# Ledger of designs, part 63: peptides against a protein of PDB entry 4AID

Target 1, 242 residues: chain A of PDB entry 4AID
Amino acid sequence: FDIKRKTIEWGGKTLVLETGRIARQADGAVLATMGETVVLATAVFAKSQKPGQDFFPLTVNYQEKTFAAGKIPGGFFKREGRPSEKETLVSRLIDRPIRPLFVKGFKNEVQVVVTVLQHDLENDPDILGMVAASAALCLSGAPFMGPIGAARVGWVDGAYVLNPTLDEMKESKMDLVVAGTADAVMMVESEIQELSEEIVLGGVNFAHQQMQAVIDAIIDLAEHAAKEPFAFEPEDTDAIKA

## One batch from the design tools (peptide; made by RFdiffusion4, then SolubleMPNN)

Design b2_p14_3_s1 (from b2_p14_3, 8 letters changed)
Fold by OpenDDE base, seed 2:
Structure b2_p14_3_s1 (fold): chain B 242 residues (1-242), chain A 14 residues (1-14)
Amino acid sequence: as target 1 above (242 residues)
Amino acid sequence: SARLKEYAERLRAL
């Protein structure tokens, strides 16, 4: 199998992005690892638009499948069939920054699925899932104007912390999730305790700076492993409004 | 569109 891998040091942790081993039937598929947390992102897109499709049919599904007992917190009791509140939230965190980056007029179905395969109890799979989804889309050939990066920022002992562990987050006065492109912040989600606006804005800037290494890693992976771009020409719908 | 050319150029420069 032609396996491509990118490895970077990111916030004092090794981030690995891998393609070509798993889910090769997808348009894009990335296995992402940070610590012992492992996610699989897959991107699949329809090669035609459905008749009468009025909106962009993007679906993002983040799922923490109960693999083997003990590898996912709470894995003993997830009944098949409904996303948890966390899975719903993280699906939205992934959807929000990627949705605007699709080429205007593209209305083919796009399905992004992020599956947590392993959880180390230190590294939250949400940020890793965002990164993996971005990478999978960039590899897919879909008309996606990514990559996005993502970062979580904590505020611990009067300093910014990139991607705090679940234990460090208990001491953090900030849970700030940021996603963006190289050039722009696309999404901010924040829970903050008694911090100044200056510290929060500084956290957004810190996140955006720190995610550049991830963006560059996705680009480098895509250079070596991306499929040919899907030939999409948007119908010139602006010519009918004149 | 200019964006699609820029995207195709970015993806061809990859």
Scores: peptide ipSAE 0.020, ipTM 0.506, DockQ to the pose 0.119
Fold by OpenDDE base, seed 4:
Structure b2_p14_3_s1 (fold): chain B 242 residues (1-242), chain A 14 residues (1-14)
Amino acid sequence: as target 1 above (242 residues)
Amino acid sequence: SARLKEYAERLRAL
């Protein structure tokens, strides 16, 4: 097995990105670990466009399967079949920042699946899932102009906290999820309690700064493990608007 | 807030 691994310290936690062990049938697959939270992201893309495809058919599916629930104390047996509200929301959190980064005119089907394999009840698998999905896409050879990084920012005791634990989040006046490229913020989602706009904007900047280490880690992993880029030339659709 | 969205849009344009 040609296993490639990148390990970084990130917000006082060890982030591990691994490829080559599992899901080798995917175009890209990344096992991401932070603490004892473990996610598998897979990216698969069609090598051709469907006839008459008018839109970019990206599907993102975040899922917390029942086999992980045996390791999640108090995990409700999620009935297999319908995404929970959480799974739907996290799927959107992953979708939103990645969708704009595909090459314009690419209309091949893309499926990103993030599966929670383990949850430590400290590290939320949503941020880890965003990172893993980004990494899996960068490894896949899909025409994805990533990586994205992601971060959660809390506000605890008058300071920004990178990826607060679930316990630290109880004391946090902010739940700020940011995703972006090296150069740009692509997505912000925030729940805030009586904080100034200045603090929230500072949180976005803090998140964007702190995610650079993750972006760099994905790039380093991709340099060692990415597939050859899929040869895609966008049809010059500007010629049809004349 | 509408302003956070505008800020994120400005950061996307950089």
Scores: peptide ipSAE 0.016, ipTM 0.558, DockQ to the pose 0.057
Fold by OpenDDE base, seed 5:
Structure b2_p14_3_s1 (fold): chain B 242 residues (1-242), chain A 14 residues (1-14)
Amino acid sequence: as target 1 above (242 residues)
Amino acid sequence: SARLKEYAERLRAL
């Protein structure tokens, strides 16, 4: 097993990104850990376009599967059923920032799956899932122009808090999720209680600054473990509009 | 593509 691991301190917590141990059949696979919260992200992409494919077929699935009875909150037997509201929302949070970063004209099927393996009741798997999905895509060889970082920002006792715990979030006047590249903010999602626009914009900037360490960690992991980039040349779509 | 090279170059330039 060629196991590559990157470990950083991030917001006073240890973030671990690992590849090469599990899900090796995927194009990219990352096991991400923060505290005792553990997620597996896998990226798989088709090596050819389907006949008649006219749009980019990206699917993102975030899943909190009950396979750890006693390690996932609400671990009553969710029968194989519709995604929960949380699973649907987090799948969209991951999709939104990554979708525009694929090379224009790439229409091969891409599937990103994030599976929560363990939840510590402190560290939310959503941010960790975004980071892991970004890392898995960067490792995959897909024509993805990432990495993205992600961060949650709280506002507790008149200060920004990076990735607040679920308990700190009860005291937070802001739930701000940001995703971006090194150069740009790609996505903002926010729930805010009576805060000024200045504080919110400051929170976006804080998130973007704090996620750089994660971006750098994904790049360092990718340098050591990424597959060769998939040979993709976009068809000259300017010739079809003439 | 120029963009895939740029990604691979960003991954190599760190």
Scores: peptide ipSAE 0.018, ipTM 0.542, DockQ to the pose 0.188
Fold by OpenDDE base, seed 3:
Structure b2_p14_3_s1 (fold): chain B 242 residues (1-242), chain A 14 residues (1-14)
Amino acid sequence: as target 1 above (242 residues)
Amino acid sequence: SARLKEYAERLRAL
């Protein structure tokens, strides 16, 4: 197996991105670890467009499966069925920043699946899932203009905290999730308690600065493990303006 | 790598 791994220190924690061991049938597959939280992201895309496809058919599915519940205290046997509210929300958090980054006119089916394999009860798998999904897409050869990074920012004791633990988040006056490229913020989601606009904007900037190390780590991984880019020529939309 | 930069530049030029 040609296993490629990137390891960085990120917010005082070790982030590991690994490919080449598991889910090799996917176009891209990344095992991401932070603390003892572990997620698998897979990206699969169709090599042709369906007849009559009029929109970009991207599906993102974040899932916390019951086999992880031996490592997730609180053991709700999630029956095979409807996603939980959390799974639905996190699927949207992943979808929102990645959807605009596909090449215009690409209408082949894309499926991103993020599976929580382990949870340490300190590191939320949502941010890790966003990072892993970005990495899996960059490895896939799909016409994806990533990577994105992602970060959660807290406000604890009058300071920004990168990816606060679930316990630190109880004392946080801010839950700010940011995703972006190297050059731009693509998504902000925020829950704020009595903070100035200046502190919130500073939090977005802090998140965008801190995610650069993740973006660089995904690039480094992709340099060594990405598939050849899928041959996609967008229809020349300039020919319709003549 | 030069290849990912070139791919990103090609995709920015589309």
Scores: peptide ipSAE 0.019, ipTM 0.557, DockQ to the pose 0.229; fails the geometry check

Design b2_p14_3_s2 (from b2_p14_3, 7 letters changed)
Fold by OpenDDE base, seed 4:
Structure b2_p14_3_s2 (fold): chain B 242 residues (1-242), chain A 14 residues (1-14)
Amino acid sequence: as target 1 above (242 residues)
Amino acid sequence: SARLKELAEAYRKI
């Protein structure tokens, strides 16, 4: 096994990004760990476009497996075969920031699957899943203009908290999820309790600053483990408007 | 970052 691993300290927690152990049949695969929460992200892409494909066929599927359900809040009530509301929401949180970063005109099928393997009841797998999905895409050779980073920001005792625990989130006046590139914020999703716009905007800036270490970690992993970029020439769509 | 531009350019030049 050619196992590559990047480890960083992030928000007072160890983030581990690993590739080469599992899901080697995927174009990209990353095992991400924070605390005792563990996710597997896989990225696969078709090497050709389907005839008559008019749109970019990206599918993102976040799933919390039944074997992890004994450690996942509400996991005992998950019906096999239908995404939960949480799984649907997190799939969208991952989809939204990555979709715009594919090269324009790329219409090959792309599938990103994030599987929660373990949950520690402290670290939510959603942020870890976003990071892992970004890393898996960067390793895949797909024409993805990532990485993205992601962060959750809380507001506890009048301060920003990076990736608050589920217990710290009970005291938080903000649940702010941010995803972005090194240069831009791509997505903001927020639940806010009686906070000023200034505090919220400060939270977005804090998140974007704090995710840089993750972006750099994904880049470092990709330098050591990325596949060759897939050769993709976008059809000259400017020639069809003349 | 210059390196994200290089990765981005590597994906644009293929």
Scores: peptide ipSAE 0.014, ipTM 0.547, DockQ to the pose 0.131
Fold by OpenDDE base, seed 1:
Structure b2_p14_3_s2 (fold): chain B 242 residues (1-242), chain A 14 residues (1-14)
Amino acid sequence: as target 1 above (242 residues)
Amino acid sequence: SARLKELAEAYRKI
């Protein structure tokens, strides 16, 4: 197995991005680990457009499988049924920042699947899932103008906290999820308790600064492990107006 | 805040 790994210290935790061990049949596949939380992201894209495809057919599916819940007290056997509210929300959190970064005119099917393999009950797999999905797309050869980074920011004891634990989040006056590129913020989602707009804007800036180390880690992994870029030329829609 | 969503939507148009 040609296993490539990038490891960084991020918010006082070890982030590991690994490829080449699992899901080798995907176009891109990344195991991401933070603490003892582990996610698998896979990216698969069609090599042709379907006849009559008018929109970009991106599907993102985040799943918290019950095997990760084998350590979660009260993890009832949820049958392979409808996504939970959390799984639906996190799938949208991943979709929102990545969808605009595909090359204009690309209408081949893209499927991103994020599977939680392990949960430590401290590190939420949503941020890790966003990072892993970004990395898997960058490795895939799809015409994706990433990477994105992501971060959660808390406000605890009058300070910003990067990726607060589930216990620290109980004391946090802010749940701020940010995703972006090196140059731009692509997505903000926020739940705020009686904080000024200045503190919230400072939290977005803090998140964007802190995600650069993750973006750089994805780039370094991609330089060593990415597939050849898929040869895609957008149809010159300006040539149809002549 | 509504303004932070609007800022994030503005960056999608670049």
Scores: peptide ipSAE 0.010, ipTM 0.537, DockQ to the pose 0.029
Fold by OpenDDE base, seed 3:
Structure b2_p14_3_s2 (fold): chain B 242 residues (1-242), chain A 14 residues (1-14)
Amino acid sequence: as target 1 above (242 residues)
Amino acid sequence: SARLKELAEAYRKI
């Protein structure tokens, strides 16, 4: 197997991005690990547009399988079939920053699936899922103008904390999720407790700075493992304005 | 790399 791996230190934790071992039938597939939390992202895209396709058909599905939760006390059988509220929210967190980065006029079906394989109860798989989805798209050959990075920022003891643990988040006055490219912030989602706008804006800047190492790691992985770019020529929409 | 720059440049020329 031609396995490619990138490892970085990120917020005092080891981030591992791996491709080439599993999900080889996907256009892109990345196994991402932070602590003992493990996610698999897969990207699949159609090689043709459906006749009469009016919109870009991107689907993002984040899933926390019950078997990955073998350490979570309270084993409610997640019935196979309906996303939880968390799975729905995280699917949107992944969708929001990636959707604008597809080449305009691309209307082939794209499916991103993020599956939580293991959860350490310290590192939330949502940020890891965003990173893995970005990496899987960059490897796929789809006309995706990524990568995106992502980060969670907390505010604990009067300081910014990159990707706080679930326990550190209980003491945090901020839950700030940011996603962006190297050059731009694409998405902000925030829950804030009694903080100034200056601290929140500083948190967005901190997140965007800290995600650059992840963006660079995805780029390095893609240089060694990306498929050939899909030959896509957008219809010349400027010829219709003449 | 040169390839990702070429890809980014190919999509910036569109």
Scores: peptide ipSAE 0.008, ipTM 0.528, DockQ to the pose 0.201
Fold by OpenDDE base, seed 2:
Structure b2_p14_3_s2 (fold): chain B 242 residues (1-242), chain A 14 residues (1-14)
Amino acid sequence: as target 1 above (242 residues)
Amino acid sequence: SARLKELAEAYRKI
């Protein structure tokens, strides 16, 4: 097994990105770990477009499977078949920043699946899932102009906190999720309690700065483990307007 | 890296 691993310290926690151990049938697969929270991201893409495909068929599915439910808050009652509200929300949090980064005209089916394998009750798997999905896409050879990074920012005791624990989040006046590239913020989602716009904007900037280490880690992993780029030439759609 | 930049540049030139 050719296992590649990147490990960084990130917000006082060890982030591990690993590929080559599991899900080898995917185009990209990353096992991401922070604390004892573990997610598997897989990226699969079709090597051809379906006839008559008019839109980009990206599907993102974040799931917290029943086998992880013993460590997932409320997981004891997860019935197979329908995503929870959280799973639906996190699937959208992953989709939003990645969707714009696919090459224009690419209409091959892309499936990103993020599976929570373990939860530590401290580190939320959503941010980890975003990071893992980004990494899996960068490894896949899909025409994805990532990586994205992601970060959660809290505001606790008058300071920004990177990826607050679930317990620290109870005391936080901010739940700010940011995703972006090295150069741009792609997505912001925020729940704010009685904070100035200046503090919120500062939180977005803080998130974007702090995610650079993750972006760099995904880049380094991709240098060592990415598949060859899929040979994709977009049809010259500008030739149809002439 | 050079490879991801080359990818990004290859896809930006299209």
Scores: peptide ipSAE 0.014, ipTM 0.550, DockQ to the pose 0.176

Design b2_p14_3_s3 (from b2_p14_3, 8 letters changed)
Fold by OpenDDE base, seed 5:
Structure b2_p14_3_s3 (fold): chain B 242 residues (1-242), chain A 14 residues (1-14)
Amino acid sequence: as target 1 above (242 residues)
Amino acid sequence: SAARKAYAEQLRAI
């Protein structure tokens, strides 16, 4: 096993990105840990386009298995087969920033699966899942022009808080999720309680600044553990518009 | 917990 690991301090918590132990059959696979929350992201892509494929077939599936929450008395057995509202939302939060970063004309099937393996009930696995998915794609050799970083920003006691705990979020006037590259914000999702646009824009900037350490950590991991880039030349689609 | 060890051992066996 060639295990590569990157560890950073991020928002006063240790973020660990690891590859080479689990899901080695995937094109990319990353085990990400923050606190006692643990996620596995896998990226798989087809090495050929399907005949007649006219759109980019990206699928993102985020899954919170009920076994990952330490004994919550009253955890309803999620009926096997339907994503929860949260799983559907987080799957979209991961999809939105990564979809535009694939090379134009790439129409091979891509599947990103994020599985929550452990939940500490303090650190939400959604941000960790976004980071892990980004890292798994960067390791895969897919024509993905990442990495993305991600951050949640709270507003607690008149200050920005990076990745607030679930308990700190109860006191937060802002739930701001941002994803971006080193150079650009790619996605914003926000729930705001009576805050000025200035505070929200400041939160987006704060998130983008704070995610740079994660972007750099993914780059460093990819430099040491990425597969060779998949040889993809986009067809010159400008010749078909004549 | 013993369950966390068993799960970590199962993940090492995959």
Scores: peptide ipSAE 0.006, ipTM 0.454, DockQ to the pose 0.021
Fold by OpenDDE base, seed 4:
Formats: C-alpha cells, structure tokens, sequence
Structure b2_p14_3_s3 (fold): chain B 242 residues (1-242), chain A 14 residues (1-14)
C-alpha cells in the first residue's frame, strides 16, 4: 500500500490525515484521527452528468456507525436506514461550506460519505469529519476549489479554546463552528450564551486563523497523493447567467 | 513552496 500521512499539532492535539490504506476504490479517501476519534471520509464523483440535470447533485452523508458507539455510554442501536438528528445536522455542516466551492456549471453527481469509525468521548467527530471531507475532495480530482479548514471555538474561563473537549464544552459559553478557505470564512454556526458580539467575531477570526494549519496540512497531503484533476469544461450556457 | 503555489493555482484555475 502506498500510504501517505500528514501529522500536525493542532490545538494541543495531534491531527493525522492518512490516505492509501482503505477505501482506495473512492476518488478520494482520507482517514482522519484526533485523539482516539477516527473518521473515514470518501469522495466519489460521476465522470459525466445525467441528461437534463438542472442542479448540482451533491450528497453529503455523515454517519456514526453502531460499532463506534460500542464505547459510548447510552449508544442505543442507531437503526440502520435513518440518520439521527445529529447525523443530519453534521451532514449539513459539511455540505454548507463545500457546496459553493465546486466549479460553476459542474452538475456531475458527487457523494461525500463521512463515517465515524471510533469516538474517544473527548473529540467530537464533526470537526474531524469536516476536515476529512475537505481532504478527500482535494485528493479526488473533482473540480473542488478547496481545501476548507474547520474549527470549533469555545469560550472557557474568559479565553478562546480551539476544539474544546466534550467536557470543556460543558463549561463553554460558546459553541462556534467555523469553516473556511485560506482566504475566506464560508460558514459560521453558533450557539452563544450571553456573550458580546465582539467576543463572537473574535471567535470567528480565531477559528479562521487556527484552521490555516489544517488547510496547509491538506494541501501538503494532496501534493503527495491527489489524483490528476478531472478535465471539466462548463457548457457555455452556464457562463452567461452569472 | 513552488509546488504548494502550483497546487493552489491549479485549484484556482479549475
């Protein structure tokens, strides 16, 4: 196996991005690890569009498999077949920042699947899933103008905390999820308890600064492991409606 | 790096 791995220190934790071991049949596949939380992201795209395809058919599916929940107290059998509320929410958190970054006029089917393989009960797999999905897309050869980074920001003891643990989040007055490119914030989702707008805006800036190391790690991985870019020319009819 | 710049330019030129 030609395994490529990037390791960085990120928020006082080791982030590992790995490709080439599993899911090699996907266009892109990344195993991401932070602590003992492990996610597999896969990206697959169709090499042609369907006749009469009017919209970009991107599907994002985040899933927490029951075998990963075997270490989670209260992990009742997630019935195969319907996403939980969490899985639906996280699928949208991944979808929102990546959807605008596909080349305009690209209407080939794209499927991003993020599977939680292990959960340490400290590191939430949602942020790791966003990072892994971004990395998998960058490796795939799809016309994706990524990478995105992602970060969760907490506010604990009057300071910003990058990717707080689930225990630190109980003391946090902020749950701020940010995703962005190197140059721009693409998505903000926030739950705030009695904080000033200044602190929240500072949290967005903090997240965007801290995700640069992840963006950089994805680029470095892609330099060593990305497939050749898919040759895509948009039909001239979609260029005139901008 | 020049490779990083080329990759970022390739992602932007798509």
Amino acid sequence: as target 1 above (242 residues)
Amino acid sequence: SAARKAYAEQLRAI
Scores: peptide ipSAE 0.014, ipTM 0.521, DockQ to the pose 0.283
Fold by OpenDDE base, seed 3:
Structure b2_p14_3_s3 (fold): chain B 242 residues (1-242), chain A 14 residues (1-14)
Amino acid sequence: as target 1 above (242 residues)
Amino acid sequence: SAARKAYAEQLRAI
């Protein structure tokens, strides 16, 4: 097995991005670990467009599979076949920043699946899932103009906290999720208490700065492990206006 | 970095 791994320290935690061990049938597959939280992201894309396809058919599916009662908050048998409200929300958080980054005119089917394999009860898998999905797409050869990074920012004791633990989040006046490229913020989602706009904007800037190390780690992994880019020429739709 | 530039050039060469 040609296993490629990138490890960085990020917000006082070890982030590991690994490829080549599992899900080798996918176009891209990344095992991501932060603390003891572990996610698998897979990216698969069709090598042809369906006849008459008018929209870009991207699907993102985030899933928290319970492998044992007691290691995922909420302990109830998730009925097979319906995403929870959380899984639906996180699937959208992943979709929103990645969808605009596909090459214009690409209408091949793309499926991103993020599976939570382990949860440490400290590190929420959502941020890790966003990072892993970005990495899997960058490895896939799909015409994806990523990577994106992601970060959660808290506000605890009058300071910004990068990727607060679930316990630190109880004392946080802000839950700010940011995703972006190296050069731009692509998505902001925020739940805030009584905080100024200046503190929130400062949190977005802090997140965007802190995600650069993750973006650089995905690029380094892709330089070593990416498939050859899929040969895609967008149909010159301007030639129909002559 | 030169590497980041090369990766961004590969993504723009698609």
Scores: peptide ipSAE 0.015, ipTM 0.563, DockQ to the pose 0.206
Fold by OpenDDE base, seed 2:
Structure b2_p14_3_s3 (fold): chain B 242 residues (1-242), chain A 14 residues (1-14)
Amino acid sequence: as target 1 above (242 residues)
Amino acid sequence: SAARKAYAEQLRAI
């Protein structure tokens, strides 16, 4: 097995990105681990466009297998929502920042699947899933202008907290999820309790700064493990406006 | 291809 791995310290936790062990039939596949939370992201793309395809057919599917929560001795996971609602929301959180980063005119089918394999009850799989999806796309050879990073920011005891645990989030006045490239914030999603705009904007900046280490880790992994870029020529869409 | 160049330029511009 040609296994490539990147390991970084990120917000006081070890982030591991691994490829080459699992889902080798995908165009890109990344096993991402933070704590004992483990996700598998797979990216697959069609090598041709379907006849009559008018839109970019990107599908993002985040899924939490019931067995991932069942590996914890000692507690029924009270999912605060229906599994389908959380899965739908996280699928959108992954979709939103990645969709704009595909090369304009690419209309081949792309499927990103993020599967939660294990959950530690401390580290939320959503951020890890965003990171893993980004990495899987960068490895795939798809015309994806990533990587993206992602971060959750809390506000606990008058300070920003990177990727707060589920327990720290109960004390947080902010749930701020940010995704972006090295250069730009692509997505913000936030729930805020009585905080100033200055603190929130500072949280977005903090998130964007803290995700750079993840972006760099994905790049380093891609340099060592990415497939050859798919030979795609964008249709000259400027020739239709003449 | 222009897309390979853009992708390689992005990976190198970081």
Scores: peptide ipSAE 0.015, ipTM 0.469, DockQ to the pose 0.221

